# Peptides against a protein of PDB entry 8PQO: the designs that were tried, part 169

Target 1, 252 residues: chain A of PDB entry 8PQO
Amino acid sequence: VLLKEYRVILPVSVDEYQVGQLYSVAEASKNETGGGEGVEVLVNEPYEKDGEKGQYTHKIYHLQSKVPTFVRMLAPEGALNIHEKAWNAYPYCRTVITNEYMKEDFLIKIETWHKPDLGTQENVHKLEPEAWKHVEAVYIDIADRSQVLSKDYKAEEDPAKFKSIKTGRGPLGPNWKQELVNQKDCPYMCAYKLVTVKFKWWGLQNKVENFIHKQERRLFTNFHRQLFCWLDKWVDLTMDDIRRMEEETKRQ

## One batch from the design tools (peptide; made by RFdiffusion4, then SolubleMPNN)

Design b1_p24_2_s2 (from b1_p24_2, 15 letters changed)
Fold by OpenDDE base, seed 3:
Structure b1_p24_2_s2 (fold): chain B 252 residues (1-252), chain A 24 residues (1-24)
Amino acid sequence: as target 1 above (252 residues)
Amino acid sequence: GPRLESVYLDLGLLVYKLLLEAKK
């Protein structure tokens, strides 16, 4: 088991982020060819548990059409079905990813708290002290180009180049986080993403767990760079606007 | 249709590719 807490600081408010996240997810999905193919939604319903109220979703990603034929032919039954269970009680979210074939031997859990701070809280997910000792805190800087793979880099998604017309935020220079503290009129938040990865195959555990973390970090980095650079597209939208957009997208 | 978060598909594919390479 490998745990890391990724802390993503953004020059947006927690309330703004709720809109921006949903918009950016939708936009990113539209840019992918076959964005809905192979996705089965089993459950999509409100939930209430232990004072937590939100939306619960259970999706299955069928990867049979997404892998080469030889992989599909050799894959054991259930190996190409990925289950995603998500509890969205913003500003708290939890996602659990499992695989039918691997059962208890594979787990990716992502728990996120969105806080109106600069990533200074320790153990925001309230882990036991012994467990917390094993968590590496990783700060993601969306303005740091060195954290972005060359193949992922797009100039139009570079926070160091982007200037928001509607808000005046950006571009984010090398010391943007320090400067943010002095800009009382600019909101800020941190997404604390505790990622738990378990891959219990002898000889491959560390390799695969580290690989998955590397991919998650890459995802978080690219996504939040997009989210910020798309600020002018979503900052004036309301949650009702987002809901309408989602409904329209579902009809297509 | 349902929103597809490509990252999860990519992650799954990359994991399988890694596993295949590791078995060689």
Scores: peptide ipSAE 0.028, ipTM 0.654, DockQ to the pose 0.386; fails the geometry check
Fold by OpenDDE base, seed 1:
Structure b1_p24_2_s2 (fold): chain B 252 residues (1-252), chain A 24 residues (1-24)
Amino acid sequence: as target 1 above (252 residues)
Amino acid sequence: GPRLESVYLDLGLLVYKLLLEAKK
């Protein structure tokens, strides 16, 4: 098991981020080839547990059409079905990813707190001290080009170049986070993303767990760069606007 | 339709490829 807490600082408010996240996920999905194909929604309902209220979703990603024929032919039953269970109680979110074949031997858990701070809180997910001491804190700087793979880099998605017309935010210079402390008119937040990866397979555990973390970090970096650079597209939208857009997308 | 979490699909493919290599 490998745990890391990714802390993503953004020059947006917690309330703004709720809209921006949903918008950016929708846009990213539209840009994907075969978006929505092979996705089955089993459950989509409100939940209440231990004072936490939100929306629960259970999705299955069927990968049979997404893998080469030889992989599909060799895959054991259930190996190409990925389950995603998500609890969205914004500003708290939890996602659990499992596989039918691997069962308890495979787990990706992503727990996120969105806080109106600069990533200074320790153990925001309230882990036991013994568990917390094994968590690596990783700061993602969306303005740092060195954290972006060359193949992922796009100038139009570079926070160091982007200037929001609607809000006046950006571009983000090398010391933008330190400057936020002195900018009373610019909201800020941190997404604390605790990622737990378990891959129990002899000889491959560390390799696969580290690989998954590397991909998650890459995803978080690219996604939040997009979210910020798309600020002018979503900042004036309301949650009702987003809900309407989602309903329209479901009908397609 | 439902939104696709493409990164997770890619991860699944990569994990499966690694497993196939390990079985050789």
Scores: peptide ipSAE 0.027, ipTM 0.653, DockQ to the pose 0.450
Fold by OpenDDE base, seed 4:
Structure b1_p24_2_s2 (fold): chain B 252 residues (1-252), chain A 24 residues (1-24)
Amino acid sequence: as target 1 above (252 residues)
Amino acid sequence: GPRLESVYLDLGLLVYKLLLEAKK
């Protein structure tokens, strides 16, 4: 098991992020090649548990059509079915990813707290001390180009170049976080993403777990760079606007 | 409808490839 807490600081408020996240997910999905084929939504309903209220979703990603034929032919039963269970109680979110074939030997859990701070809280997810001491804190700086793979880099998604016309935020220079503290009118938040990865296969555990973390970090980095650079597209939207957009997208 | 992020597709494929290699 490998645990890392990714801390993503953004010059947006927690309330703004709720809109921006949903917009950016929708936009990123539109930009993704291919269709929604292979995604099955089993459950999408409100939930209440232990004082937590939110939306629960259960999706299955059927990867059979997304892998080469030879992989599909050789794949064990259930190996190409990924289950995603998500509890969205913003500002808290939890996503659990499992595989039918690997069962308990494979787990990706992503737990996110969105806090109006600069990533200074320790153990925001309230892990046991013994567990917390094994968590690596990883700061993602959306303005740091060195954290972006060359193949992922887009100038239009570079926070160091972007200037929001609507808010005046950006571009984000090398010391943008420090400067933000002095800008009382600019909101900020941190997304604390605790990522738990388990791949219990002798000889491959560390390799796969580290690889998954690398991919998650890549995803978080790119996503939040997009989120910020798309600020002018979503900052004036309401949650109702987003819901309408989602409904329209679901019909496609 | 919902779309699968490319990173997850790549991850799934790579994980499967690794599993296949491990079985050999």
Scores: peptide ipSAE 0.027, ipTM 0.646, DockQ to the pose 0.410
Fold by OpenDDE base, seed 2:
Structure b1_p24_2_s2 (fold): chain B 252 residues (1-252), chain A 24 residues (1-24)
Amino acid sequence: as target 1 above (252 residues)
Amino acid sequence: GPRLESVYLDLGLLVYKLLLEAKK
């Protein structure tokens, strides 16, 4: 098991981020080939548990159409089905990813707290001390180009170049986080993403767990760069607007 | 249809591909 807490600081408010995240997810999904093909939504309902109230979703990603024929033919039963269970109680979110074939031997858990701070809280997810001591805190700087793979880099998604017309935020210079403290008119938040990766396969555990973390970090970096650079597209949207957009997307 | 969380799909596929390679 490998745990890392990714801390993504953004010059947006927690409330703004809720809109921005949903918008950006929708937009990113549109940009991907295949749309919702192979995705089965088993459950999409409100939940309430232990004071946590939100939306629960259970999705299955059927990969049969996404892999070569020979892979499909050789794949064990359930190996090409990825289950995603998500609890969205913003500002808290939890996602659990499992595979039917791997069962208990595979787990990706992403727990996110969105806080109106600069990533200064320790153990925001309230882990036991013994567990917390093994968590690596990883700061993602969305303005740091060196954290972006060349193949992922897009100038239009570069926070160091983007300036929001609607808000005046950006571009983000090398010391933007420090400067943010002095900018009373600019809100800020941190997404604390505790990522737990388990891949219990002898000889491959560390390799796969590290690989998955690398991919998650890549994802978080790119996504939040997009989210910020798309600020002018979503900052004026309301949650009702987002809901309408989601409904429209479902119709497609 | 439902929106695709492409990153998770891609991740799952990558993991599976890696597993297949490891079994060779």
Scores: peptide ipSAE 0.029, ipTM 0.659, DockQ to the pose 0.417

Design b1_p24_2_s3 (from b1_p24_2, 16 letters changed)
Fold by OpenDDE base, seed 5:
Structure b1_p24_2_s3 (fold): chain B 252 residues (1-252), chain A 24 residues (1-24)
Amino acid sequence: as target 1 above (252 residues)
Amino acid sequence: MPLPESVFLDLGLLIYNILLNAKK
């Protein structure tokens, strides 16, 4: 098991982020080949448990059409079916990813708290001390080009170049995080993403767990760079606007 | 709705490596 807490600091408020995240996911999905192809929604319902109130979803990702033919031919039964269970109680979210073939030997859990701070809270997910001491805190700087793969880099999605016309935020210089606290007109937040990865196969555990973390970090970095650079597209939208957009997408 | 997580940016590579190592 490998645990890391990714801390993504953004020059947006927690309330703004809720809109921006949903917009950016929808926008990114439009650019994805096949869109929702191979995604089956089993459950989508409200939940309430232990004071946590939100929306629960259970999705199956059928990856047969998403992998090369040789992978599909060699994959054991159930290996290409990924289950995603998600609890969205924003500003808290939890996602659990499992696989039919691997069963208990595979787990990806992502727990996120969105806080109006600069990523300074320790153990925001309230782990036991013994567990917390094994968690690596990883700071993602969306303005740091060195954290972006060359193949992922786009100038129009570079926070170090972007300036929001509507808000005046950006571009983000090398010390933008330190300067945020002195900018009275600029809100900020941190997404604390605790990622738990378990791949319980002898000889492959560390390799696969580290690989998955590498991919998650890449995803978080690219996504939040986009989110910020798309600020002018979503900052004036309301949650009702987002809900209408989602409903319209479902009708297509 | 909750946001889906795109875990497998290099899904093909991941599965391929798993299969290769499982045979060793």
Scores: peptide ipSAE 0.025, ipTM 0.651, DockQ to the pose 0.368
Fold by OpenDDE base, seed 4:
Structure b1_p24_2_s3 (fold): chain B 252 residues (1-252), chain A 24 residues (1-24)
Amino acid sequence: as target 1 above (252 residues)
Amino acid sequence: MPLPESVFLDLGLLIYNILLNAKK
């Protein structure tokens, strides 16, 4: 098991992020998959548990069409079905990813707290001390080009170049986080993403767990760079606007 | 948060590599 807490600082408010996240997820999904091919939504309903209220979703990602034919033919039953269970009680979110074939031997859990701070809180997810000491804190700087793979880099998604017309935010210079503290009119937040990765196959555990973390980090980095650079596209939207957009997308 | 499908494409590639190695 490998745990890391990714802390993503953004020059947006927690409330703004809620809109921006949903918008950016939708846009990113459209841009890469062309509409969610191979995604099956089993459940999408409100939930209430232990005082937590939110939206629960259960999706299956069928990877059969995403892998070569020979892999599909050789893959064990269920190996190419990824289940994603998500509890969205913003500003708290939890996502659990499992695989039908690997069962308990595979787990990706992503727990996120969105806080109006600069990533200064320790153990925001309230882990036991013994567990927390094994968590690596990883800061993602969306303005740091060195954290972006060359193949992922797009100039239009570079926070160091982007200037929001609507908000005046950006571009984010090397010391943008420090400067943000002095800008009383610019909101900020941190997404604390505790990622738990379990891959219990002897000989592959560390390699796979580290690989998954690298992919998650890559995803978080790229996503939040997009989120910020798309600020002018979503900052004036409301949650109701997002809901309407989602409904319209479902109808198409 | 909901994850873009791209992360699962990477998982697919991971599974692909695992399966290839397992068959060797």
Scores: peptide ipSAE 0.024, ipTM 0.643, DockQ to the pose 0.617
Fold by OpenDDE base, seed 3:
Structure b1_p24_2_s3 (fold): chain B 252 residues (1-252), chain A 24 residues (1-24)
Amino acid sequence: as target 1 above (252 residues)
Amino acid sequence: MPLPESVFLDLGLLIYNILLNAKK
């Protein structure tokens, strides 16, 4: 088991982020080849548990069409079906990813708190002390181009080049986080993303767990760069606007 | 809303690498 807490600081408010995240997820999904092909929604309903209220979703990602034919032919039955269970009680979210073939031997859990701070809180997910001491805190800087793979880089998604017309935020220079403290009119937040990865195959545990973390970090980095650079597209939208957009997308 | 589909971009490669290592 490998745990890391990724802290993503953004020059947006917690309330703004709720809209921006939903917009950016929808936009990013549209940009993927296939546009949601192979995604099956089993459950999508409100939930209430232990004072936590939100939306619960259970999706299956059928990856048969997303992998090379050779891999598909060799993959055991169920190995290419990924289950994603998500509890969205913003500003708290939890996602659990499992695989039919791996069963208890595979788990990716992502728990996120969105806080109006600069990533300074320790153990925001309230882990036991013994568990917390094994968690590596990883700060993601969306303006740092060196954290982006060349194949992922797009100039239109570079926070160091983007200037928001509607808000005046950006571009984010090398010292943007320090400068943010002095900009009282600019909101900020941190997404604390505790990622738990479990891969219980002898001899492969560390390699695969580290690989998955590398991919998650890559995803978080790219996604939040997009989210910020798309600020002018979503900052004036309301949650009701997002809901309407989602309903329209479901009809297509 | 859960994470975008980009979470699975390299899953095929992951499976391929797992299979290669399993043969060793």
Scores: peptide ipSAE 0.023, ipTM 0.638, DockQ to the pose 0.513
Fold by OpenDDE base, seed 1:
Parts: C-alpha cells; structure tokens; sequence
Structure b1_p24_2_s3 (fold): chain B 252 residues (1-252), chain A 24 residues (1-24)
C-alpha cells in the first residue's frame, strides 16, 4: 500500500471550485475519444452517513470496446470492468476504484478536502499518527511547467500565460503563491487529495503502486491547469447550467 | 471526483501486460 497526499493550491474560492470542477470534468469527458461510451451508471442517489450528506454514485467503466480485440479475447472475465464508487459531500469527496477480477487485491481510494487555505494543514484527513507518518505530501504547482510532460503541454492551458478577463486573475508567475498571501482581493484554496493505492501482487506491488501514483499526479496536474485556464468559461455558470451539461454528456 | 476514462485504460492495459508476463 502506498499513500500520498497531493496538495493543489488554486487562486479560486472553495465555492467557485465546486462549479469549476463539475464543468471541467464534463468538458474533459467530451474531449476524450468515445466520450461517455462504455460508462454505465448503476446508482445516483443522495446519501446520509455519520452526519455526512451528499450524492452517491456507482459507475462501471466497461473497457471491452476500448481495448484491442486480442486483449479482449485474452482478458479474464471481469478484468475489463472498473467500478467507481463516489461520495460527493462537497467540500469533502471520496472515490473508490476497484476491479471485478482483482477484487481485494486492487484498490484506488481518493479522499479530498477542499479548504480555504494555502495547503498548510497537516493531517486534514485525520489519520492515525502511525498511518500519517507514512504519507508523503506532494505539492502540485499548476504554474510550474517542469511538472508537465511535454506531450501534455498546451499553451492555451498554461496558467503562466493565461489571463482571466472576467476575474482579472493570472497569469501566475514563479512566485504566485507567495504573492497570493498578500492579495486580499483574490480568493484561494487547497485541494488536499489523499490517494491510497493498493496492488497486492507479489513482486509487482511497489512498481504498479508507484506507476498509478505517477498517473494520478499527471491527471491532477493537467486537470487543474485546465480548470484555471477555463475560468472565464465556468465562473458565471449556475448549478442548473452544470446539470444541463452533465445530461448532455450522458447522451453522448 | 470522477476520473477520465483514459486513466482506466492505462490501468487495464497494465493489468493485461502483467497477466501475460505472469503466464510466461
């Protein structure tokens, strides 16, 4: 098991991020090959547990149509079905990813707190001290080009070049985080994303767990660069607007 | 938050490659 807490600082408020996240997820899904094809929504309902209230979703990603024929023919039953269970009680979110074939031997858990700070809180997820000492804190700087793979880089999604017309935020210079502390007119937040990865196969555990973390970090980096650079597209949207976009995405 | 399908594709291909190598 490998745990890392990714801390993503953004020049947006916690309330703004809720809209921006939903918009950016919908937009990113539209831009992917095949869109929402192969995604089955099993459950989408409100939940209440231990004082936590939110929306619960259970989705299955059927990868059979997304892999080559020879892979589909050789894959064990259930190996190409990925389950995603998500509890969205914003500003707290939890996502659990499992695979039908691997069962208890595979787990990706992502727990996120969105806080109006600059990533300075320790153990925001309230782990036991013995568990917390094994968590690596990883800071993601959306303005740092060195954290972006060359193949992922797009100039239109570069926070160091983007200027929001509607809010006046950006571009983000090398010291933008330090400068943000003294800018009372610009809101800020940190997404504390505790990622737990388990891949229990002898001899491959560390390699696969590290690989998955590398992919998650890449995803978080690119996603939040997009979220910020799309600020003018979503900052004036209502939740009703977001709901319409989600319905349109499901129809694709 | 929901993750893009591309992440799951990478995981699926990785698992497949591991299984193929394990059978050798």
Amino acid sequence: as target 1 above (252 residues)
Amino acid sequence: MPLPESVFLDLGLLIYNILLNAKK
Scores: peptide ipSAE 0.024, ipTM 0.636, DockQ to the pose 0.664

Design b1_p24_2_s4 (from b1_p24_2, 16 letters changed)
Fold by OpenDDE base, seed 5:
Structure b1_p24_2_s4 (fold): chain B 252 residues (1-252), chain A 24 residues (1-24)
Amino acid sequence: as target 1 above (252 residues)
Amino acid sequence: GPLLESVYLDIGLLIYNLLLEAKK
């Protein structure tokens, strides 16, 4: 098991992020080849547990059409079906990813707190001390081009170049995080994303767990660069606007 | 709405690498 807490600082408020995240997810989904192809929504309902209230979703990603033919032909039954269970009680979210073939031997859990700070809180997810001491804190800087793969880089999604017309935020210079506290009209937040990766196959555990973390970091980096650079597209949207957009994405 | 945490995950690459490793 490998745990890392990714801390993503953004020049947006927690309230703004709620809209921006949903917009960016929907937009990114639209931009993916095939859209919602291979995605089955089994459950989408409100939940209440231990004082936590939100929306619960259970989705299956059927990856047969998303992998090369040789992978599809060689993959064991169930290996290309990924289950995603998500509890969205914003500003808290939890996602659990499992696989039908791997069963208990595979787990990706992503727990996120969105806080109006600069990523300075320790153990925001309230882990036991013994567990917390094994968690690596990783800061993601959305303005740092060196954290972006060349193949992922787009100039129109570069926070170091983007200037929001509607809000006046950006471009983000090398010391943008340190300068935030001195900018009265610029809100900020941190997404604390605790990622737990479990892959219990002898000889492959460390390699696969590190690989998955690498992919998650890549995802978080690219996603939040997009979220910020799309600020002018979503900052004036309502939640009703977002819901309509999500419905359109589901039909596609 | 639902979160799509796996949008940019390269699951195909993961499976491919696992298969390659299993053959070693």
Scores: peptide ipSAE 0.027, ipTM 0.665, DockQ to the pose 0.419
Fold by OpenDDE base, seed 4:
Structure b1_p24_2_s4 (fold): chain B 252 residues (1-252), chain A 24 residues (1-24)
Amino acid sequence: as target 1 above (252 residues)
Amino acid sequence: GPLLESVYLDIGLLIYNLLLEAKK
């Protein structure tokens, strides 16, 4: 098991992020090849548990069409079906990813708290002290180009170049976080993303767990760079606007 | 509808690689 807490600081408010996240997910999804092929939504409903209220979703990602025929033919039954269970009680979110074949031997859990701070809180997810000792804190700086793979880099998604016309935020210089503290009119937040990865296969555990973390980090980095650089596209939207957009997308 | 994120595609690739390694 490998645990890391990714802390993503953004020059947006927690409330703004709620809109921006949903917009950016939708927008990013549109840009992906293959569309929604292979995604099955089993459940999408409100939930209430232990005082937590939100939206619960259960999706199955059927990867059969996403892998070569050779792999599909050799893959054990269920190996190419990934289940995603998500509890969205913003500002708290939890996602659990499992695989039908691996069962208990495979787990990706992503728990996110969105806080109006600069990533200074320790153990925001309230882990046991012993468990927290094993968590590596990883700071993602969306303005740091060195954290972006060359193949992922796009100038139009570079926070160091982007200037929001609507808000005046950006570009984010090397010391943008320090400067942000002095800009009382600019909101900020941190997404604390605790990622738990378990892959119990002797000889491959560390390799796979580290690989998954690298991919998650990559995803978080790119996503939040996009989110910020798309600020002018979503900052004036309301949650109702987002809901309408989602409904329209479902109809397509 | 919902779309696959890059991470899921990468997981697919991971599975592919794992299968190849298992075959060796």
Scores: peptide ipSAE 0.025, ipTM 0.649, DockQ to the pose 0.417
Fold by OpenDDE base, seed 2:
Structure b1_p24_2_s4 (fold): chain B 252 residues (1-252), chain A 24 residues (1-24)
Amino acid sequence: as target 1 above (252 residues)
Amino acid sequence: GPLLESVYLDIGLLIYNLLLEAKK
């Protein structure tokens, strides 16, 4: 098991982020080739548990059409089905990813707290001290180009070049986080993403777990760069606007 | 709903390749 807490600092408020996240997910999904093929929504309902109130979703990603034919032909039953269970009680979110074939030997868990701070809270997920000692804290700087793979880099999604017309935020220079503290009118937040990766296979555990973390970090970095650079597209939207957009997308 | 990100596909491909190698 490999645990890392990714801390993503953004020059947006927690309330703004809720809209921006949903918009950016929707926008990113539209840009993906193959549309919604292979995604089955089993459950989408409100939940209440232990004082937590939010939306629960259970989705199955069928990868049969996404992998080469030889992989599909040789894959064991259930191996190409990924289950995603998500609890969205913003500002707290939890996602659990499992595979039918691997069962308990494979787990990706992402737990996120969105806080109005600069990533200074320790153990925001309230892990036991012994467990917390094994968590690596990783800061993602959306303005740092060196954290972006060349193949992922787009100038239009570079926070160091983007300036929001609607809010005046950006561009983000090398010391933008320090400068943010002095700007009383600019909101900020941190997404604390505790990622737990388990791949219990002798000889491959460390390799696969590290690979998954590398991919998650890449995803978080690119996503939040997009989220910020798309600020003018979503900052004036309401949650009701987002809900309407989601409904329209489902009808397509 | 959100589509499967390329990251998940890459993970899947890696896992399946490893599984295939393990069967050899």
Scores: peptide ipSAE 0.027, ipTM 0.641, DockQ to the pose 0.483
Fold by OpenDDE base, seed 1:
Structure b1_p24_2_s4 (fold): chain B 252 residues (1-252), chain A 24 residues (1-24)
Amino acid sequence: as target 1 above (252 residues)
Amino acid sequence: GPLLESVYLDIGLLIYNLLLEAKK
């Protein structure tokens, strides 16, 4: 098991991020091959547990159409079905990803707190001290080009070049985080994403767990660069607008 | 509405790579 806490600082408010996240997920999904194809929603209902209230979703991602034919032929039954269980009690979210074939031998858990700070809180997820000492904190700087793979880089998604017309935010210079502390007119937040990865195959555990974390970091970096650079597209949207977009994405 | 985790964007590629590694 490998745990890392990714801290993503953004020049947006916690309330703004709720809209921006949903918009960016929907938009990114549309840009991928097949969009929402192969996604089955099993459950979508409100929940209440231990004082936490929110929306619970259970989705199955059928990856049969997303992999080459030879992979489909070699894949065991259930290996290409990914289950996502999500508890959305924003500003707290939890996502658990499992696979039908691997069962308990595979787990990706993503627990996120969205806080109106600059990533300064320690152990925001309230882990036991013994567990917390094994968590690596990883800071993602969306303006740092060195954290972006060359193949992923797009100038239109570069926070160091983007300026929001609607809000005036950006571009983000090398010291944007330090400058943000003194800019009372610009909201800020940090997404604390505790990622737990388990891959229990002898001889491959460490390699695969590290690989998954590398991919998660890449994904979080690219996603939040997009989220910020798409600010003018979503900042004036309402939650009703987002709901309409979600329905449209589901139909694709 | 239902929240879609951003990890979905790369999960297909991840599974593909894992399957290739497991069969090697």
Scores: peptide ipSAE 0.030, ipTM 0.676, DockQ to the pose 0.376

